# Designs tried in a protein design run: peptides against a protein of PDB entry 4KTY. Part 34

Target 1, 266 residues: chain A of PDB entry 4KTY
Amino acid sequence: YVLNDIGVIFYGEVNDIKTRSWSYGQFEDGILDTCLYVMDRAQMDLSGRGNPIKVSRVGSAMVNAKDDEGVLVGSWDNIYAYGVPPSAWTGSVDILLEYRSSENPVRYGQCWVFAGVFNTFLRCLGIPARIVTNYFSAHDNDANLQMDIFLEEDGNVNSKLTKDSVWNYHCWNEAWMTRPDLPVGFGGWQAVDSTPQENSDGMYRCGPASVQAIKHGHVCFQFDAPFVFAEVNSDLIYITAKKDGTHVVENVDATHIGKLIVTKQI

## One batch from the design tools (peptide; made by RFdiffusion4, then SolubleMPNN)

Design b1_p11_2_s4 (from b1_p11_2, 3 letters changed)
Fold by OpenDDE base, seed 2:
Structure b1_p11_2_s4 (fold): chain B 266 residues (1-266), chain A 11 residues (1-11)
Amino acid sequence: as target 1 above (266 residues)
Amino acid sequence: QYQVPFPKPAP
């Protein structure tokens, strides 16, 4: 989880799982220097740089360009004229070296690119890390631990009212660390995510959230446990918005989200 | 391959 510099990222659909190779390159020339530079740009205190909790949280913020001119600019509109299409990247090295050289955010990334670069960052700094792919991954943007899908009377989705969304797949990272800030038993794998999805206390960042805490429904544990919990275990609530302004719950699906979570085993 | 957000239609 630290020494392996080549990996596999799962993507696609739950019924059509695909894989792509990704070169992490944490041992390549200039990569460690770039990771240190990232922490410098974050103005991270030296005392915190040895704490995997702080490092992973800062990394989740800095791997995306939002808020702090971090490493990667996300784009999902299929317009990549001012950079490299997300699908063209094959590893972290070129991205990180470009960032270090230009001192400007690199365009463009999507979840697997963010996860790939973040994995390099973590491993380079000695934090065991892996990429996790969640199929049917929920994005809860109002922190109610459910996906509210609003429907018109004709059954079509009301896009104006429906703010929550489900990704066919989403990639994030798990980092291994102790959690002395949590009760005993909630160390180990921690979910961290650098894809800019939701604001977490003023920044687009996510985690570390204890995987064990999530599995046991302890959403009160820092950091961002409710969001991560919703990604893997939220109910879909189908609500019909009537013309008279009333809302009627038509259906609840508790089985759709988080159908499959995959990570490469070493 | 691109990440694709979607809503599941009501059954």
Scores: peptide ipSAE 0.028, ipTM 0.657, DockQ to the pose 0.491
Fold by OpenDDE base, seed 1:
Structure b1_p11_2_s4 (fold): chain B 266 residues (1-266), chain A 11 residues (1-11)
Amino acid sequence: as target 1 above (266 residues)
Amino acid sequence: QYQVPFPKPAP
């Protein structure tokens, strides 16, 4: 989880799982220096740089360009005219070195690119880390721990009535650390996500959220446990929007989200 | 393959 400099990232569909290689390159020349530079750009105090909780949270924010001129610009428009298409990247090294050289965000990334670069960042700094892929991953936009799907009276989906969405797959990271700020038993793997999805206390970041806490239904612990919980365990709520403006719950599906969660084992 | 958001149809 620290020494391996090449990995496999799972993607595709739950019924058609695919893998892609990713070179983390945490030992390549200039990469550690770039990771330190990232923390410098974040204006992270030296006293916090030895704390994996703070480091992983800062990394979550800084690997995306939002808010703080971080490493990667996300794009899903399928054009990518002003940079490199997300699928063209094969590893973290070129991205991080470009960021260090240009001192500007690198275009473009999607979830696996964010996760790949973030994995390099964590491993460079001695934090055991791995990439996790969740198929049918929910994006809860209104923090209600459910995925709202609005239907017209004729049964057709109206995607304009909610910002909630489901990804065919989503990649994030798990980082290994103790959590002295949490009750005993909630250390170990912590979910962290650098893909800019939702605002967390003022900036686009996510985690660290205790995987053990989430598995046991505890979403009250810092950081962003409700959001991570929703990604893997949201109920699909099918709501019919009536012409009179009323909403009626037609169906609930508690089995669709988080259909499969995959991570590479060492 | 790109990450793609989708709505799920009603059962």
Scores: peptide ipSAE 0.026, ipTM 0.672, DockQ to the pose 0.479
Fold by OpenDDE base, seed 4:
Structure b1_p11_2_s4 (fold): chain B 266 residues (1-266), chain A 11 residues (1-11)
Amino acid sequence: as target 1 above (266 residues)
Amino acid sequence: QYQVPFPKPAP
């Protein structure tokens, strides 16, 4: 999880699982320097750089450009003008070296690009890390631990009534560390996500959230456990917005979100 | 393949 510099990222759909290779390149020239530069740009105190909890949280914030002029600008509009389309990237090295050279955010990324670069960052700094793909991944925007899907009276989805959304797939990272700040048993793999999705205490970042805690339904532990839990285990709430302004729950689906979670086992 | 929103219609 630290020494492997080439990986596989799962994507596509649950019924049509696809894989793509990704070169992490954590040992390539200039990459360690760039990772240190990223922490410098974050103004991270030297005393915190030895703490994987702090490092992974800072990395989560800095791999995306929001708030702090971090590494990657996300784009999902299928235009990708003024940069490189997300699908054109094959690894982390070119992205990180461009960031170091230009000292400006690199365009553009989507979830697997963020996860790929973040994986390089973690591994480069000696933190065991892997990429995880969640099919039917929920994005809970209003922090209610459910995925609200609003329907018109004709049954069509009204995407304007909520910011909640479901991705066909989403990639994030798991980083291995002890969690002395949590009860015994909640160390090990921690979910961290650098794709800018939600604001977490003032910045677009996510994690580290204990995978064991999430698996056992514990959402009270730092960081961002409710959000990560919702990504993998939200109920779909289908709500019909009536013409009179009332909302009626038409259906609840507790099986759709997090239908398949895949990571490469080495 | 790009990451895209996937709203599932009601059953």
Scores: peptide ipSAE 0.026, ipTM 0.657, DockQ to the pose 0.481
Fold by OpenDDE base, seed 3:
Structure b1_p11_2_s4 (fold): chain B 266 residues (1-266), chain A 11 residues (1-11)
Amino acid sequence: as target 1 above (266 residues)
Amino acid sequence: QYQVPFPKPAP
């Protein structure tokens, strides 16, 4: 989980699983220096740099460009003319070295690019890390632990009312660490996500959230456990918005989200 | 290949 410099990232759909190679390159020249530079840009104190909890949370924030001029600019509009299309990247090294050289955010990334770069960052700093792909991954936009899907009377989705969304797939990271700040048993793999999705106490970041805690339904522990829980286990609530302004729950699907979670043993 | 978000209506 630290020594491998080449990995595989799962993507696509649950019924059409695809893989792509990714070069992490955590041992290549300039990469460690760049990771230290990232922490410098975050103004992270020296005392915290040895704490994987703090490092992973800072990394979650800094791998995305939002808030703090971090590493990667996300784009999902299929217009990538002002940079490199997310699908063109094959590894972390070029991205990190460009960031270090230009001192400006690199264009562009999507979830697997964020996860790839974040994986390099974590491994470079000695934190065991892996990429996780969740198929039918929920994006809870209002922190209510469910996906509210509003439908018109004709059955079409009302995009104006529907704020929550489901990704066909989403990639994030798991980092291995002890969690002395949590009850016994909730150390080990921690979910961390650098793809900018939701604001977490003032900036776009996510985690570390205890995988064990989430697995057992504990969402009260720091950090961002409710959001991660919703990504993998939220119910889909289909609500018909009638013309008279009334809402009727048409269906509840408790099996759609998080149908498959895949990670490569690295 | 870019990431595709969706909500699909219940059948």
Scores: peptide ipSAE 0.028, ipTM 0.667, DockQ to the pose 0.471

Design b1_p11_3_s1 (from b1_p11_3, 3 letters changed)
Fold by OpenDDE base, seed 2:
Structure b1_p11_3_s1 (fold): chain B 266 residues (1-266), chain A 11 residues (1-11)
Amino acid sequence: as target 1 above (266 residues)
Amino acid sequence: SYDISAIYRYE
């Protein structure tokens, strides 16, 4: 999980799973220096740079450009002027070296690009890491651990009322570490995510969240366990907004979110 | 064209 510099990322649909290669390049010239530069830009104390909990949390913030002029600017509007389309990237090296050279955020990324660059960052710093793809990945915007989908009377989604959303797929990372800040048994793989989705205590970051904690429903454990839990286990609540202003729950689907979670052993 | 982009869905 540290030595391999080429990986595979899963994407597409749950019924049509696709893969693409990604070059992490954690051993390429200038990459380690760039990772150190990222931590310098984050103004991370030297004492914390040896702590994988702090490093992974800082990395989740700095790999995205929001808040702190981090590495990658996300774009999902299919208009990628003044940059590189997310699909054109084949690895982390060019992105990281451009960031180091220009000292400005690199355009543009989506989830697999964020995950790829974040994976390089983690591995470069000696943290075992892998990319995870979740199909039907929920994005809970109001931290209620459910997807509230509001419907018009004709059955169409009311986009104005519906704030929660579901990705057809989403990529994030898992990093291996001990968690002395948690009860015994909740070390090991920790979910971390650099794709800017939700604000976490003042900035767009996510994790580390104990995979074991999430698996057993311990959403009270730091960091961002409720959000990650919702990504993989939210119920879909279909609510019809009536013309008179009343809301009626039409259906509840507890099986839709997190249908498949895929990772490659590297 | 080949589209790898993730998209929001309501199913």
Scores: peptide ipSAE 0.303, ipTM 0.856, DockQ to the pose 0.168; fails the geometry check
Fold by OpenDDE base, seed 3:
Structure b1_p11_3_s1 (fold): chain B 266 residues (1-266), chain A 11 residues (1-11)
Amino acid sequence: as target 1 above (266 residues)
Amino acid sequence: SYDISAIYRYE
């Protein structure tokens, strides 16, 4: 999880799973220097750079450009005129070296690009890490641990009322570390996500969230456990918005979200 | 026919 510099990323649909290779290149020239530069840009105290909890949280913030002029600018509108299309990247090295050279965010990334670069960052700094793909990944926008899908009376989605969304797939990272800040048993794999999805106490970042805590529904444990829990286990609540302003729950689906979670074993 | 881009869905 530290030494392997080539990986496989899962994507696509749950019924049509696809893979692509990704070169992490954590040992390539200039990459370690760039990772240190990223932490410098974050103004991270030297004392914290040896703490994987702090490092992974800072990394989740800095791999995305939001808030802090971090590494990657996300784009999901299929318009990439001012940079490189996310699908054109084949690894982390070119992205990180461009960031170091230009000292400006690199365009553009989507979840697997963020996860790939973040994986390089973690491994480069000695933190065991892997990429995880979640199919039917929920994006809880209002932190209520459920996906509220509002429907018109004709059955179409009311996009104005529906703030939550579901990705066909989403990639994030798991980093291995002890969690002395949590009760015994909640160390090990920690979910961290650099794709800018939700604000976490003032910044677009996510994690580290204990995978064990998430699996057992302990959403009170730092960091961002409710959001990660919702990504993999939220119920879909279908609500019909009546013309008179009333809401009727039409259906509840507890099986749709987190249909499949996949990671490469190394 | 081959698009890696992630998309939002409401199902």
Scores: peptide ipSAE 0.287, ipTM 0.847, DockQ to the pose 0.153; fails the geometry check
Fold by OpenDDE base, seed 5:
Structure b1_p11_3_s1 (fold): chain B 266 residues (1-266), chain A 11 residues (1-11)
Amino acid sequence: as target 1 above (266 residues)
Amino acid sequence: SYDISAIYRYE
């Protein structure tokens, strides 16, 4: 989880799982310097750089360009005229070195690119890390731990009312660390996500959230446990919006979100 | 054709 510089990222559909190789290159020339530069850009104190909790949270923020001119600009509109299409990247090294050289955010990334670069960042700094893929990954927009899908009376989705969304797949990272700030037993793997999805206390960042806490429904533990919990375990609530303004719950699906979560085996 | 890009869905 630290020494391996080549990885596999899972993507695609739950019924058609695909894999993509990714070169992390955490030991290549200039990469450590770039990771330190990233922390410098974040104005991270030296005292915090030895704390994996702080480092992973800062990394979560800085790997995306939002808020702080971090590493990668996300784009999902299939128009990548001002940079490199996300699918063209094969590893983290070129991205990180370009960032260091240009001192400007690199275009463009999507979840697996963010996860790949973030994985390099973590491993480069000695934090055991892996990429996790979640199929049917929920994006809870209003922090109510459920996916509210509003339907027209004809059964079609009302896109105006429906703010929540579901990714066919989403990649994020898990980082290994102790959590002295949490009760005993909630150390180990921590979910962290650099793909800009939701604002977390003023910045687009996510985690570290204790995987054990999430697994056992402890969403009160810092950081961003409710959001991560929703990604993997939210219920789909189908609500018919009536013309008179009333809402009727038509159906609840508790099995759709997080149908499969995979990571590379040891 | 298959696209590697992640996409939003309403299921």
Scores: peptide ipSAE 0.317, ipTM 0.857, DockQ to the pose 0.159
Fold by OpenDDE base, seed 4:
Structure b1_p11_3_s1 (fold): chain B 266 residues (1-266), chain A 11 residues (1-11)
Amino acid sequence: as target 1 above (266 residues)
Amino acid sequence: SYDISAIYRYE
């Protein structure tokens, strides 16, 4: 989880799982220096750089460009004229070296690119890390632990009535660390996500959230456990928006989100 | 054709 510099990222659909190689390149020239530079740009106190909790949280914020001129600019509109399309990247090295050289955010990334770069960052700093892919991954935008899907009276989806959304797949990272700030048993793998999805206490970042806590439904633990929980286990709530302005719950699906979570062992 | 890009779904 630290020494392997080439990985596999899962993507696609739950019924058509696909893989692509990703070169992390944590041992390549200039990469460690760039990771240190990232922490410098974050103005991270030196005393905190030995704490994987703080490092992973800072990395979560800094791998995306939002708030702090971090590494990657996300784009999902299929228009990438002012940079490199997300699918063109094959590894973390070119992205990180470009960031270090230009000292400006690199365009463009999507979830697997963010996860790939973040994985390099964590491994460079000695934190065991892996990429996780969640199929039918929910994005709870209003922090109610459910995925609201609004329907017109004719049954068609109205995507304008909510900012909640479901990704066909989403990639994030798990980092291995102790959690002395949590009760015993909630160390180990921690979910962290650098894809800018939601604001967490003033910044677009996510985690570390205890995987064990989330697995057992403990969403009260820092950081961002409710959001991560919703990604993998939120109920789909189908709501019909009536012409008179009333809302009617038509259906609840508790099995759709988090249909498959895949990560590579070893 | 399949696109590697993640896509929002509303089903």
Scores: peptide ipSAE 0.214, ipTM 0.824, DockQ to the pose 0.160

Design b1_p11_3_s2 (from b1_p11_3, 4 letters changed)
Fold by OpenDDE base, seed 4:
Structure b1_p11_3_s2 (fold): chain B 266 residues (1-266), chain A 11 residues (1-11)
Amino acid sequence: as target 1 above (266 residues)
Amino acid sequence: SYDLSAIYRYE
């Protein structure tokens, strides 16, 4: 989880699982320097750089460009005229070296690119890390732990009535660390996500959230456990928006979100 | 070609 510099990332659809290779390159020239530079840009105190909790949270914020001119600019509108299409990247090295050289955010990334670069960052700093792919991954935008799907009276989806959404797939990272700030038993793998999805205490970042805590429904633990929980276990709530302005729950699906979660074991 | 992440559309 630290020494492997080439990995596999799962993507596609739940019924058509695909894999792509990704070169992490944590041992390549200039990469460690760039990771240190990232922490410098974040103005991270030196005393905190030995704490994987703080490092992973800072990395979560800095791998995306939002708020702090971090590493990657995300784009999901199929317009990549001012940079490199997300699918063109094959590894973390070119991205990180470009960031270090230009000192400006690199365009463009999507979830697997963010996860790939973040994985390099974590491994480079000695934190065991892996990429996780979640199929039918929910994005709870209003923090109600459910995925709202609004329907017109004719049954068609009205996407304008909510900011909640479901990704066909989403990639994030798990980092291995102790959690002395949590009760015993909630160390180990921690979910962290550098894809800019939701604001967390003033910045687009996510985690570390205890995988064990989330697995057992403990969403009260820092950081961002409710959001991560919602990504993998939200109920789909189908709501019909009536012409008179009332809302009627038509159906609830508790099995759709997080249909499949995949990660490499070795 | 690689599949992009996208918002799943329900019907």
Scores: peptide ipSAE 0.390, ipTM 0.874, DockQ to the pose 0.112
Fold by OpenDDE base, seed 2:
Structure b1_p11_3_s2 (fold): chain B 266 residues (1-266), chain A 11 residues (1-11)
Amino acid sequence: as target 1 above (266 residues)
Amino acid sequence: SYDLSAIYRYE
């Protein structure tokens, strides 16, 4: 999980799973220096740089450009002027070296690009890491651990009222570490995510969240366990907004979110 | 090119 510099990322649809190669390049010239530079830009104390909990949390913030002029600018509008389309990237090296050289955020990324660069960052700093793909990945905007889908009376989705969303697929990372800040048994793989989705205590970051804690429903454990839990286990709540202002729950789907979670053992 | 991530459209 640290030595491999080429990996495979899963994407596509749950019924049409696709794979793409990604060059992490954690051993390439200038990459370690760039990772250190990223932590310098984050103004991370030297004492914290040896703590994988702090490093992974800082990395989740700094790999995205929001808040702190981090590495990558996300774009999902299919307009990629003044940059590189997300699908054109084949690895982390060019992105990280461009960031180091220009000292400005690199355009553009989507989830697998964020995950790829974040994976390089983690591995470069000696943290075992892998990329995880979740099909039908929920994005809970109001932290209620469910997807509230508001429908018009004709059955169409009310986009104005519906704030929650579901990705066809989403990629994030798992990092291996001990968690002395948690009860015994909740170390090991920790979910971390650098794709800017939700604000976490003042900035767009996510994790580390104990995978074991999430599997057992312990959403009270830091960091961002409720959000990660919702990504893989949210119920879809279909609510009809009546003309009189009342809301009626029409249906509940507990099987849609997190249909398949895939990772490659490297 | 590769498939982009997208918000799932409810049917």
Scores: peptide ipSAE 0.198, ipTM 0.844, DockQ to the pose 0.110
Fold by OpenDDE base, seed 1:
Structure b1_p11_3_s2 (fold): chain B 266 residues (1-266), chain A 11 residues (1-11)
Amino acid sequence: as target 1 above (266 residues)
Amino acid sequence: SYDLSAIYRYE
């Protein structure tokens, strides 16, 4: 999880799983220096740079350009006129070296690009890391641990009544570390995500969230456990919005979100 | 081309 410099990322649809190669290149010239530069740009105290909890959290913030002029600018509008289309990237090295050279955010990325670059960052700094793909990944926007789907009285979906959404697939990272800040048993793999999705205590970042905590429903544990929990375990709540403004729950689907979670073992 | 991530549409 540290020595491998080439990996496979899963994407596509749950019924049409696809794989793509990604070159992490954590041992390539200039990459370690760039990772250190990223931490410099984040203004990390030197005392915290040896703490994987702090490093992974800073990395989740800095790999995206939001808030802090980090590495990658995301784009999902299918217009990439001012940069490189997300699908054109084949690895982390070119992205990181461009960032170091230009000292400006690199355009453009989507979840697997963010995850790829973040994986390089973690591995480069000696943190075991892997990429995880979640199919039917929920984006809980109002922190209620459910995915709200509003329907008109005629049964048609009204997408204007909620900002909740579901990705066909989403990629994030898991980093291996001890968690002395949590109760015993919640170390090990920690979910971290650099794709800008939600604000976490003032900036777009996510994690580290204990995978064991998430699996056992301990969403009170730092960091961002409720959000990660919702990504993989949200119930779909179908709500009919009545003309009088009242809401009626029509159906609940507890099986749709997080239908498949895949990661490369070796 | 590679598939892009996209918001799932419910119908």
Scores: peptide ipSAE 0.428, ipTM 0.902, DockQ to the pose 0.111
Fold by OpenDDE base, seed 5:
Structure b1_p11_3_s2 (fold): chain B 266 residues (1-266), chain A 11 residues (1-11)
Amino acid sequence: as target 1 above (266 residues)
Amino acid sequence: SYDLSAIYRYE
């Protein structure tokens, strides 16, 4: 999880799982310097750089360009006119070196690109890390731990009212660390995500969230446990919006979200 | 050209 510089990222559909190779290159020339530069850009104190909790949280913020002119600009419009299409990247090295050289955010990334670069960042700094793919990954927009899908009376989705969404797949990272800030037993793998999805206390970042805490429904533990929990375990709530303004729950699907979560085996 | 199947999307 630290020494391997080539990885596999799972993507595609739950019924058609695909794999993509990714070169992390954490030992390549200039990469460590770039990771330090990233932390410098984040104005991270030296004392915090030895704390994997702080490092992973800063990394989750800085790997995306939002808020702080971090590493990668996300784009999902399938145009990518002013940069490199996300699918064209094959590893982290070119992205990180371009960022260091230009001192400007690199265009463009999507979830696996963010996860790949973030994985390099973590491993480069000695934090064991892996990429996780979640199929049917929920994006809870209002932090209520459920996916509210509003329907018209004819059964079609009301896009105006429906703010939550579901990705066919989503990639994020897990980082290994102790969590002295949490009760005993909630160290180990921590979910962290650099894909800009939701604002977390003023910045687009996510984690570290204890995987054990999430697994056991402890969403009160920092950081961003409710959001991560929702990604993997949200219920779909189908609500019919009546013309008179009333809402009626038509159906609840507890099986759709998080159908499959995969990561590379040791 | 690129593989569009790699692009993730909302459902």
Scores: peptide ipSAE 0.031, ipTM 0.698, DockQ to the pose 0.190

